# Ledger of designs, part 69: peptides against a protein of PDB entry 4Z5W

Target 1, 305 residues: chain A of PDB entry 4Z5W
Amino acid sequence: IPDVFLELNKLWYFSAQSNLFNGEMPRSLSNSRSISLLSLRNNTLSGQIYLNCSAMTNLTSLDLASNSFSGSIPSNLPNCLRLKTINFAKIKFIAQIPESFKNFQSLTSLSFSNSSIQNISSALEILQHCQNLKTLVLTLNFQKEELPSVPSLQFKNLKVLIIASCQLRGTVPQWLSNSPSLQLLDLSWNQLSGTIPPWLGSLNSLFYLDLSNNTFIGEIPHSLTSLQSLVSKENAVEEPSPDFPFFKKKNTNAGGLQYNQPSSFPPMIDLSYNSLNGSIWPEFGDLRQLHVLNLKNNNLSGNIP

## One batch from the design tools (peptide; made by RFdiffusion4, then SolubleMPNN)

Design b2_p14_6_s3 (from b2_p14_6, 8 letters changed)
Fold by OpenDDE base, seed 4:
Structure b2_p14_6_s3 (fold): chain B 305 residues (1-305), chain A 14 residues (1-14)
Amino acid sequence: as target 1 above (305 residues)
Amino acid sequence: PPPKENPEPTNLIF
């Protein structure tokens, strides 16, 4: 990428994703006063991620995902006072979340999907201080760590939490009950154990629940039949989505389906590939907005209602 | 051919 962004003093949106760009980010780009949205996703860019937040005063969205960047997570990003959306998916940091992210009040959407992030306890302890954090994607990190159940953890404004495929141990953490605005929860492909907690059914905005491929036992909590977002249409508040897409992989050999917004996910309960027992509650018939009920590969019995 | 989108998508949900 040429070092000409100083001359481009009106450049507000720079989208250069899915190209063959290599080398480092040019210094003029890291100092752009005009750029609000920067996407360099899916290139071969390398070096350390450095942004001059004192210069980049208009930066609102940063997508650097699927590049060959190295080194630490840039600890100065909280100084980018307008920066809302960060996509660092597939950047192999081999790092912890910086302590400076406690002060990241502009942050609304963060993805570190498949970024070799370590220490989930520290990550969640830091990120809970991000009062405006609505979307958090931590899939393919924290391999075989324990999902912290610390009751002091609080994500008040969290709408989307995705921590899939981490092989995480532990239980569904009680601190998630402190996220009453939660719309999408994916904890699939972990080693989570215990029972599915009844308080999940109190998350009135929860339209997408994926707990598949875990080690959950016991009955399906009857409270899931009363998930208000799946009973009635009224609560689909389209809030501002992150400036990065989500991808769901249906099959190992299929390309991921792209979802541009969390609202584009089908209303779903996926409890498949667990050790759940008991019957299917007939009151699942009340979930008139439910598109996908996946209960396959469990120990469920009785009649299908 | 269009630059092969890196075959793994970002922000995978399983």
Scores: peptide ipSAE 0.039, ipTM 0.707, DockQ to the pose 0.598; fails the geometry check
Fold by OpenDDE base, seed 3:
Structure b2_p14_6_s3 (fold): chain B 305 residues (1-305), chain A 14 residues (1-14)
Amino acid sequence: as target 1 above (305 residues)
Amino acid sequence: PPPKENPEPTNLIF
């Protein structure tokens, strides 16, 4: 990428994703006063990520995902006072979340999907201080760690939590009950155990629940038949979605389905590939907004309602 | 356990 962004003093949006750009990020781009949205996703950019937050006073969105960047997570990003969305998916940091992220009050959406992030306890302890954090994607990190169940953890404004394919141990954490605005929960492809907690059915905004491919036991909580978002079409408040898309792969060899917004996900309960027992509750018939109920590969018995 | 149909977890960013 040429070092010409000083002359582009009116540039607000730079979208250069899915190209063949290599080398480092231009210094003029890292010092751009005008740029609000920067996407360089899916290139071969390298070197250290450095942004001059004192210069980049308009930066609101940063997508650097799927690049060959190296080194540490930039600890100065909280100094970018308008920065809301960060996509660092598939950047191999081999690092912990910086302690400076406790001060990241502008942060609304963060993805570190498949970024070799370590220490989930420290990550959640830091990120709980981000009071405006609505979307958190931590998939393919924290390999074989324990999902912390510390009741003091609080994500008050959390709407989307995705921590899939981490081989995480532990139970569904009680601290998620402190997130009443939760719309999407994906804890699939872990080693989570215990029972599915009944308080999940009290999350009135929860329309997408994936607990598949774990080691959950016991009955399906009857309270899941009372998920208000699945009973009635309450107007899903079109809150500003993350500036980064989500991808659901159905098959290893198929291109993932792109979802530009969390609201574009089909309303779903996936409890498949667990050790759940008991019956399917007839009151699942009350979930008139439910598109997908996946209960396959459990120990369920009785009649199908 | 039956072969996990490997739905790569929802929300992998590509």
Scores: peptide ipSAE 0.189, ipTM 0.688, DockQ to the pose 0.105
Fold by OpenDDE base, seed 2:
Structure b2_p14_6_s3 (fold): chain B 305 residues (1-305), chain A 14 residues (1-14)
Amino acid sequence: as target 1 above (305 residues)
Amino acid sequence: PPPKENPEPTNLIF
């Protein structure tokens, strides 16, 4: 990418994703006063990520995902006072979340999916201080760590939490009950154990639940049949989504389906590939908005209602 | 438990 962004003093949106760009991010881009939205996703960019937050006063969205960047997570990003959305998926940092992220009050959406992030306890302890954090994606990190159950953890404004494919141990953490605005929860492909907690059914905005591929035992909580978002079509207030898409693979060999909005996910309960027992509640018939109920590969018994 | 079929992969951000 040429070092010409000083001349582009009116450029507020730069979208150059899914190209063949290599080398480092140009210094003039890292100092751009005009850029609000920057996407360089899916290139071969390298070097250290550096942003001059004192210069980049308009930066609101940063997508650097799927590049060959190296080194540390930029600890100065909280100084980008308007920065809301960060996508650092597939950047191999081999790092912990910087402690400076405790001060990241502008942050609304963060992805570190498959970024070799370590220490989930520290990550969640830090990120709980991000009062405006609505979307958190930490998939494919924290390999074989324990999902912290610390009751003091609080994500008040969290709407989307994805911490899948981490081989995490532990249980569904009680601190998630402090997230009443939670719409999407994916904890799939872990080693989570215990029972599915009944308080999940009190998350009235929860329309997408993936707990598949764990070691959950016991019955399906009857309270899941009373999820208000799945009983009635609430007017989903179109809140500003993350500026980065979500991807769900349907098949292991397929490309991920792109979902531009969390609201574009089909209303779903996936409890498949666990050790759940008991019956299917007939009151699942009350979930008139439910598109997908996946209970396969469990120990369920009785009649199908 | 039945063999884990190749389960649908989790949500990712790419």
Scores: peptide ipSAE 0.037, ipTM 0.649, DockQ to the pose 0.077
Fold by OpenDDE base, seed 5:
Structure b2_p14_6_s3 (fold): chain B 305 residues (1-305), chain A 14 residues (1-14)
Amino acid sequence: as target 1 above (305 residues)
Amino acid sequence: PPPKENPEPTNLIF
């Protein structure tokens, strides 16, 4: 990428995603006063990620995902006072979340999907201080760690939490009951155990629940038949979605389906591939907004209502 | 138990 961004003093949006760019980010780009949205996703960019936050006073969105960047996660990003969205998916950091992210008050959406992030306990302890954090994606990290259940963890404004495919041990953490605005929860493809907690049915905005491919036991909580978002059409307040897309695989060999907004996910309960027992509650018939009920590969019995 | 299908993880950013 050429070092010409000092001359581009009116440049507000720069998207150069899905090209063959190599080398480092040019110094003039890392010092741009005008750029609000920067996307360099899906290239071969390398070196250390450096942004001069004192110069980049208009930066609101940063997408650097699927690049060959090396080194540490930039600890100075909280100094970018308008930075809301960060996509660092598929960057191999081999690192912990920086302690400086406790001060990241502008942060609303963060993805580290498949970024070799370590220490889930430290990551959640740091990120709980981000009071404006609504979307958190941590899929394919923390391999074989334990999901912390510390009741003091608080994500008050969290709407989307995705921590899939980490081989995490533990139970569904009680601290998620402190997230009343939670709309989408994916904890699939872990080694989570115990029972599915009844308090999940009190998350009135929860329209998408994926607990598939775990080791859950016991009955399906009857409280899941009372999920308000699945009983009635809540007027989904069109909140600003993160500037990065979500992807869902339909099968192992397919490319992921792109979802530009969390609201584009079908209303779903997926409890498949567990060890759940008992009956299907007839009151699942009250979930008039439910598009997908997946209960396959469990120990369920009785009549289908 | 039948083999777990391979991970269909939500949010594989490509």
Scores: peptide ipSAE 0.137, ipTM 0.747, DockQ to the pose 0.102; fails the geometry check

Design b2_p14_6_s4 (from b2_p14_6, 7 letters changed)
Fold by OpenDDE base, seed 1:
Structure b2_p14_6_s4 (fold): chain B 305 residues (1-305), chain A 14 residues (1-14)
Amino acid sequence: as target 1 above (305 residues)
Amino acid sequence: PPPNPNPEPTNLLF
């Protein structure tokens, strides 16, 4: 990318995603005073990620996902006082989340999906201080770590939590009950154990639950049949979605389906590939908004209602 | 190899 962004003193939106750009980010771009949205996703950019947050006073969204950047996560990003959305998916950092992110009050949406992030306990302890954090994607990190169950963890404004395919151990953490605005929870493809907690059914905004491919035991909590978002068409307040898309693979061989908003996901309960027992509750018939109920590959018994 | 022109699914849900 040419080093000409000093000349582009009115540039507000720069999207150069899905090209063949290589080398480092130009220094003039890292110092742009005008830029609000920067997307360089899906290129071959390399080197360290550096942004001069004292210069980049208008930066609101940063998408650098699927690049060949190296080194540490930029610890100075919290100094970008307007920065709301960060997509760092598929950047191989091999790092922990910086302690400076405790001060990241502008942060609303963060993805580190498949970014070789380490220490989930530290990551969650840091990120709970981000009072405006609504979307957190941590898929394909923290390999074989334990999901912390520390009851003091609090994500008050969290709407989307995705921590899939980490081989995480532990249980569904009680601290998630402190997230009453949670709409989407994906903890699939882990080694989570214990029972599915009944308090999940008290998350009135929860319309998408994926706990598939774990080691959960016991009965399906009857409280899941009373999830308000799945019983009634509540006007889900369309809050501003992250500026980055989500991708779900429908089949192993199919291209991922792109979802631009969390609200575009079909309402779903997926508890498949666990060790759940007992009956299917007939009251699942009350979930009139439910599109997908997946209970396959469990130890369920009795009648199909 | 050139980057896959199909954006590999970033922000994967399983």
Scores: peptide ipSAE 0.062, ipTM 0.717, DockQ to the pose 0.546; fails the geometry check
Fold by OpenDDE base, seed 3:
Structure b2_p14_6_s4 (fold): chain B 305 residues (1-305), chain A 14 residues (1-14)
Amino acid sequence: as target 1 above (305 residues)
Amino acid sequence: PPPNPNPEPTNLLF
């Protein structure tokens, strides 16, 4: 990418996704006063990520995902006082979340999907201080760690939590009951155990639940038949989504389904590939907004209602 | 459990 962004003093949106750009991010781009939205996703950019937050006073969205960047997670990003959305998916950091992220009050959406992030306990302890954090994606990190169950963890404004394919141990964490605005929970493809907690049915905004491919036991909590967002079509307030798309892989093919908004997900309960027992509750028939009920590969018995 | 014939997780991958 050429070092010409000093001349582009009115450039507000720069999207250069899915090109063949290589080398480092230009220094003039890292010092741009005008840029609000920056996306360089899916290139071959390299070097260390450096942003001059004192210069980049308009930066609101940063997408650097799927690049060959090296080094540490930039600890100075909280100094970008308007920065709301960060996509660092598929950047191999081999790092912990910086302690400076405790001060990241502008942060609303964060993805580190498949970024070789370590220490989930430290990551969640840091990120709980981000009072405006609504979307958190931590999939394909924290390999074989324990999902912390510490009741003091609080994500008050969390709407989307995705921590899939980490081989995480532990249980569904009680601290998620402190997230009453939770709309989407994906904890699939872990080693989570215990029972599915009844308090999940009290999350009135929860329309997408994926607990598939774990080691959950016991009955399906009857409270899941009363998930208010699945009973009635609440006017899903179109809150500002993250500026990065979500991808759901269906099969071994490299192309997942792209979802630009969390609201674009089909309303779903996926409890498949567990060790759940008991009956399918007839009251699942009350979930008039439910598109997908996946209970396959469990120990369920009785009649199909 | 039998191996998931779709071994790629239903992961919301970015």
Scores: peptide ipSAE 0.055, ipTM 0.672, DockQ to the pose 0.098
Fold by OpenDDE base, seed 2:
Structure b2_p14_6_s4 (fold): chain B 305 residues (1-305), chain A 14 residues (1-14)
Amino acid sequence: as target 1 above (305 residues)
Amino acid sequence: PPPNPNPEPTNLLF
């Protein structure tokens, strides 16, 4: 990428994703005063990520995902006072989340999907201080760590939580009950155990639940049949989606289906590939908005209602 | 059952 962004003093949006750009991010881009949205996703960019937050006063969205960046997570990003969305998916940091992220009050959406992030306890302890955090994606990190169940953890404004494929141990954490705005929860492909907690059915905005491929036992909590978002078509206020797409894999060999908004996910309960027992509740028939009920590969018995 | 050794995690960002 040429170092010409000093001349582009009116550049508000720079979208150069899915190209063959190599080398480092140009210094003039890292100092751009005009840029609000920066997307360089899916290139071969390298070097250390550096942004001059004192210069980049208009930066609201940063997508650097799927690049060959190295080094540490930029600890100065909280100084970008308007920065709301960060996509660092597939950047191999081999790091913990910086302590400075406790001060990241502008942050609304964060992805570190497959970024070799370590220490989930520290990560959640830090990120709970981000009062505006609505979307958190931590998939393919924290390998074989324990998902903390510390009751003091609070994500009051959290709407989307995705921590899939971490081989995480532990239980469904009670601190998620403090997230009444939660719409999408994916804890799939872990080693989570215990029972599915009944308080999940009290999350009135929860329309997408993926607990598949875990070691959950016991019955399906009857409270899941009363999920208000699945009973009634609430006009989900289209809140501003994160400026990064989500990808759902359907099959091993298929590219993930791109979803630009969390609301584009089909309303779903996926409890497949667990050790759940008991019956299917007939009151699942009350979930008129439910598109996908996946209970396959469990120990369920009785009649199908 | 044990988790599938070939995890197809949903909701990946690419």
Scores: peptide ipSAE 0.198, ipTM 0.725, DockQ to the pose 0.097; fails the geometry check
Fold by OpenDDE base, seed 5:
Structure b2_p14_6_s4 (fold): chain B 305 residues (1-305), chain A 14 residues (1-14)
Amino acid sequence: as target 1 above (305 residues)
Amino acid sequence: PPPNPNPEPTNLLF
């Protein structure tokens, strides 16, 4: 990428995704006063991620995902006072979340999916201080760690939590009951155990629940038949989604389906590949907004209602 | 038809 961004004093959006760019980010780009949205996703960019936050006063969205960046997570990012969205998926940091992220009040959406992040306890303890955090994606990190169930953890504004495919041990964490705005929960492909907690049915905005491929036991909580978002169509105010696409794999060998907004996910309960027992509740018939009910590969019995 | 949701983990990038 050429070092010409000093001359581009009106450049608001720069998207250079899915090219063959190599080398470092040019110094003029890291000092741009005009850029609000920066996407360099899916290239071969290298070196350390450096942004001059004192110069980049308009930066609101940063997508550097799927690049060959090295070194630590930039500890100065909280100084970018308007930075809301960060996508650092598929960058191999081999690091913990920086302590400076406790001060990241502008942060609304964060992804470290498949970024070799370590220490889930420290990560959650830091990120709970981000009062505006709505979307958190930590998939394919924290391998074989324990998911902390510390009741003092508080994510009051959390709408989307994805911590899939980490081989995490423990139970469904009680601190999620402090997240009343939660719309999407994915804890699939872990080693989570115990029963599915009844308080999940009190999350009135929860329309997408994936607990598949775990070791859950006991009955399906009857409270899941009263999930308000699945009984009635809530008018989810479509907030303008930043350039933060979600992807769901349609098959093991297929490319992921792109979902531009969380609202574009089909309303779903997936409890498949567990050790759940008992019957299917007839009151699942009240979930008129439900598109997908996946209960396969359990120990369920009785009649299908 | 709605995409048949695989039990695979949700990610931001494939």
Scores: peptide ipSAE 0.209, ipTM 0.713, DockQ to the pose 0.131

Design b2_p14_7_s1 (from b2_p14_7, 5 letters changed)
Fold by OpenDDE base, seed 1:
Structure b2_p14_7_s1 (fold): chain B 305 residues (1-305), chain A 14 residues (1-14)
Amino acid sequence: as target 1 above (305 residues)
Amino acid sequence: SPPGFLTTDYPPVP
């Protein structure tokens, strides 16, 4: 990408996504005072990610996902006082989340999907301080770590949490009960164990639950039949709208189905590929907004209601 | 195979 952005002093939006750009991000772009939305996603850009946050005072959205960047996560990003959305998916950092992110009060949406992030305990401990954080995607990180169950963790404003395909051990953490605005939870493709906790049914905004491909045991909690967002349409749930799309992938290398917004997901409960037992509750029939109920590949018994 | 999981990883450019 040419180093010409100093002359583009009125540039508000720059999108060069899905090209074959290589080399480093131009220095003039890293110093742009005018730019609000920057997307360089899905290129072959390399080198260290550097942004001059003291210059980039208008930066609100950053999408650098699916590039060949290397080195550390930029610890100075919290100094970009208007930066709300960050997509760093598929950048091989091999790093922990910087402690400076405790101060990232502008942050609303963060993805580190498939970015070789390490230490989930530190990551969650840091990110809980981001009071405006609504969307958090940590899929394909933290391989074989334990999902922390520390009750002091609080994500009060979290609407979308995706921590899939991490081979995480542990149980569904009690601290998620402190996230009453949670709309979408994906903890699929882990090694999570224990029972599915009944308090999940108290998350009145939860319309998409994926716990598939884990090692959960026991009965399906009856409280899931009372998920208010799936019973009635009348709950005007404020939609989380991150500036990046989601992809449902069967395999890491497969083309995924694209979802531009969380509201584009079908209302779903997926508990498939576990070791759940007991009956299917007839009261799942009360979930009139539910599009997908997937209970396959469990140890369920009794009558299908 | 189990159902797919959610990511924000863009597919490679064809």
Scores: peptide ipSAE 0.606, ipTM 0.932, DockQ to the pose 0.896
Fold by OpenDDE base, seed 3:
Structure b2_p14_7_s1 (fold): chain B 305 residues (1-305), chain A 14 residues (1-14)
Amino acid sequence: as target 1 above (305 residues)
Amino acid sequence: SPPGFLTTDYPPVP
């Protein structure tokens, strides 16, 4: 990418996504005063990620995902006072979340999907201080770690939590009950155990629940038949979605179905590929907004209602 | 096979 962005003093949106750009990010771009939305995703860019946050006073969205960047996570990003959305998916950092992210009050949407992030306990302890954080994607990190159940963890404004395919151990953490605005939860493709907690049915905004491909046991909580968002059509105030799409992937190498916003997901309960027992509750028929109920490959018995 | 999981990983450019 040529180093010409100093002359582009009116440039507010730059999208050079899904090309073959290589080398480093241009220094003039890293110092742009005008740019609000920057997407360099799905290229072959390399080197250290550096942004001059004191110059980049208009930066609101950053998508650098699926590049060959190296080195540390930029610890100065919290100094970008308007930066809301960050997509760092598929950048091999081999790092922990920086302690400076405790001060990242502008942050609303963060993805580190498949970024070789380590220490989930530290990551969640840091990110809970991001009071405006609504979307958190941590899929394909933290390999074989334990999902912390520390009751002091609080994500009060969290709407989307995706921590899939981490081989995480532990149980569904009680601290998620402190996220009453949670709309989408994906904890699929882990090694989570125990029972599915009844308090999940108290998350009135939860319309997409994926707990598939874990080691859950016991009965399906009857409280899931009373998920308010699935019983009645809530007038979900469409809050601004993340500036990055989601992909439903069957494996790490496959192309996935693209979802441009969380509202594009079908209302779903997926509990498939566990060790759940007992009956299918007939009261699942009360979930008039439910599009997908997947209970396959469990130990369920009795009649299908 | 289990259903898919969610990521923000873009598909490779063909």
Scores: peptide ipSAE 0.597, ipTM 0.933, DockQ to the pose 0.878
Fold by OpenDDE base, seed 5:
Structure b2_p14_7_s1 (fold): chain B 305 residues (1-305), chain A 14 residues (1-14)
Amino acid sequence: as target 1 above (305 residues)
Amino acid sequence: SPPGFLTTDYPPVP
């Protein structure tokens, strides 16, 4: 990418995604006063990520995902006072979340999917201080760690939480009950155990639940038949989605189905590939907005209602 | 096979 961005003093949006760009990010781009949205995703860019936050006063969105960047996660990003969305997926950091992210008050959407992030306990302890954080994606990190269950963790404004395919141990964490605005939860492809907690049915905005491919036992909580978002359409608030899409992948190497917004997901309960027992509740028939109920490959018995 | 999981990982450029 040429170092010509000093001349582009009115540049608001720059997208150079899905090309063959190599080398470092241009210094003039890292100092752009005009740029609001920057996407360099899906290239072969390298070196350390550096942004001059004192110069980049208009930066609101940053997508650097699927590049060959190296080094540390930039600890100065919280100084970019308008920066809301960050996609750092598939950048091999081999790092912990910086402590400076406690001060990241502008942050609304963050992805570190498949970025070799370590220490889930520290990551969640830091990110809970981001008061405006609505979307958090941590898929394919924290390999074989324990999902912290510390009740003091508070993500008050969290709407989308995805921590899939981490081989995480533990149970469904009680601190999620402190996130009453949660709309989408994916904890699939872990080693989570115990029972599915009844309080999960109190998350009135939850329309997409994926707990598939874990080691859950016991009965399906009857409270899941009372999920308000799946009973009635009244609360479909079209909230500002993150500027980056989601992908549903069957495995790490498969092409994924693209979803541009969380609202594009079908209303779903997926509890498949567990060790759940008991009956299917007839009251699942009350979930008039439910598109997908997946209970396959469990130990369920009795009649299908 | 188990159902898929969610990521923000872009597919590689062909």
Scores: peptide ipSAE 0.598, ipTM 0.931, DockQ to the pose 0.907
Fold by OpenDDE base, seed 4:
Structure b2_p14_7_s1 (fold): chain B 305 residues (1-305), chain A 14 residues (1-14)
Amino acid sequence: as target 1 above (305 residues)
Amino acid sequence: SPPGFLTTDYPPVP
């Protein structure tokens, strides 16, 4: 990419996504005073990610995902006072989340999907301080770590939590009950165990639940039949979505179904590929907004209601 | 096979 962005003093949006751009991000781009939305996703860009946050005062959205960047996660990003959305998916950092992210008050949407992030306990401990954080994607990180159950963890404004395909151990953590605005939860493709907690049915905004491909046991909690967002339409607040799409993938290398926003997901409960037992509750029939109920490949018995 | 999981990883450019 040419180093010409100093002259482009009115450039608000720059998207050069899904090309074959290589080399480093231009220094003039890292110093752009005008750019609000920067997307260089799905290229072969390399080098250290550096942004001059003192210059980039208009930066609101950053998508550098699926590039060949190396080195550390930029610890100065919290100094980009308007930066709301960050997509750093599929960048091989091999790092922990920087401690400076405790101060990232502008942050609303963060993805580190498949970015070789380590230490989930530290990551969640840091990111809980991001009071405006609504979307958090940590899929394909923390391989075989334990999902922390620390009751003090608090994500008050969290709406979308995706921590899939990490081979995480542990149970569904009670600290998620501190996120009453949670709309989408994907903890699929882990090694989570224990029972599905009844309090999960108290998340009145939860319309998409994926706990599939874990090691959950016991009965399906009856409280899931009373998920208010799946009973009635009234609570579907279309809130500002992150500027990055989501992909439903069967593996790391497959093309996935693209969803441009969380509201594009079908209302669903996926508990498939567990060791759940007992009956299917007939009261699942009360979930009039439910599009997908997937209970396959469990130990369920009795009648299908 | 289990259903897919959610990512923000872009597919490779064809």
Scores: peptide ipSAE 0.604, ipTM 0.932, DockQ to the pose 0.880

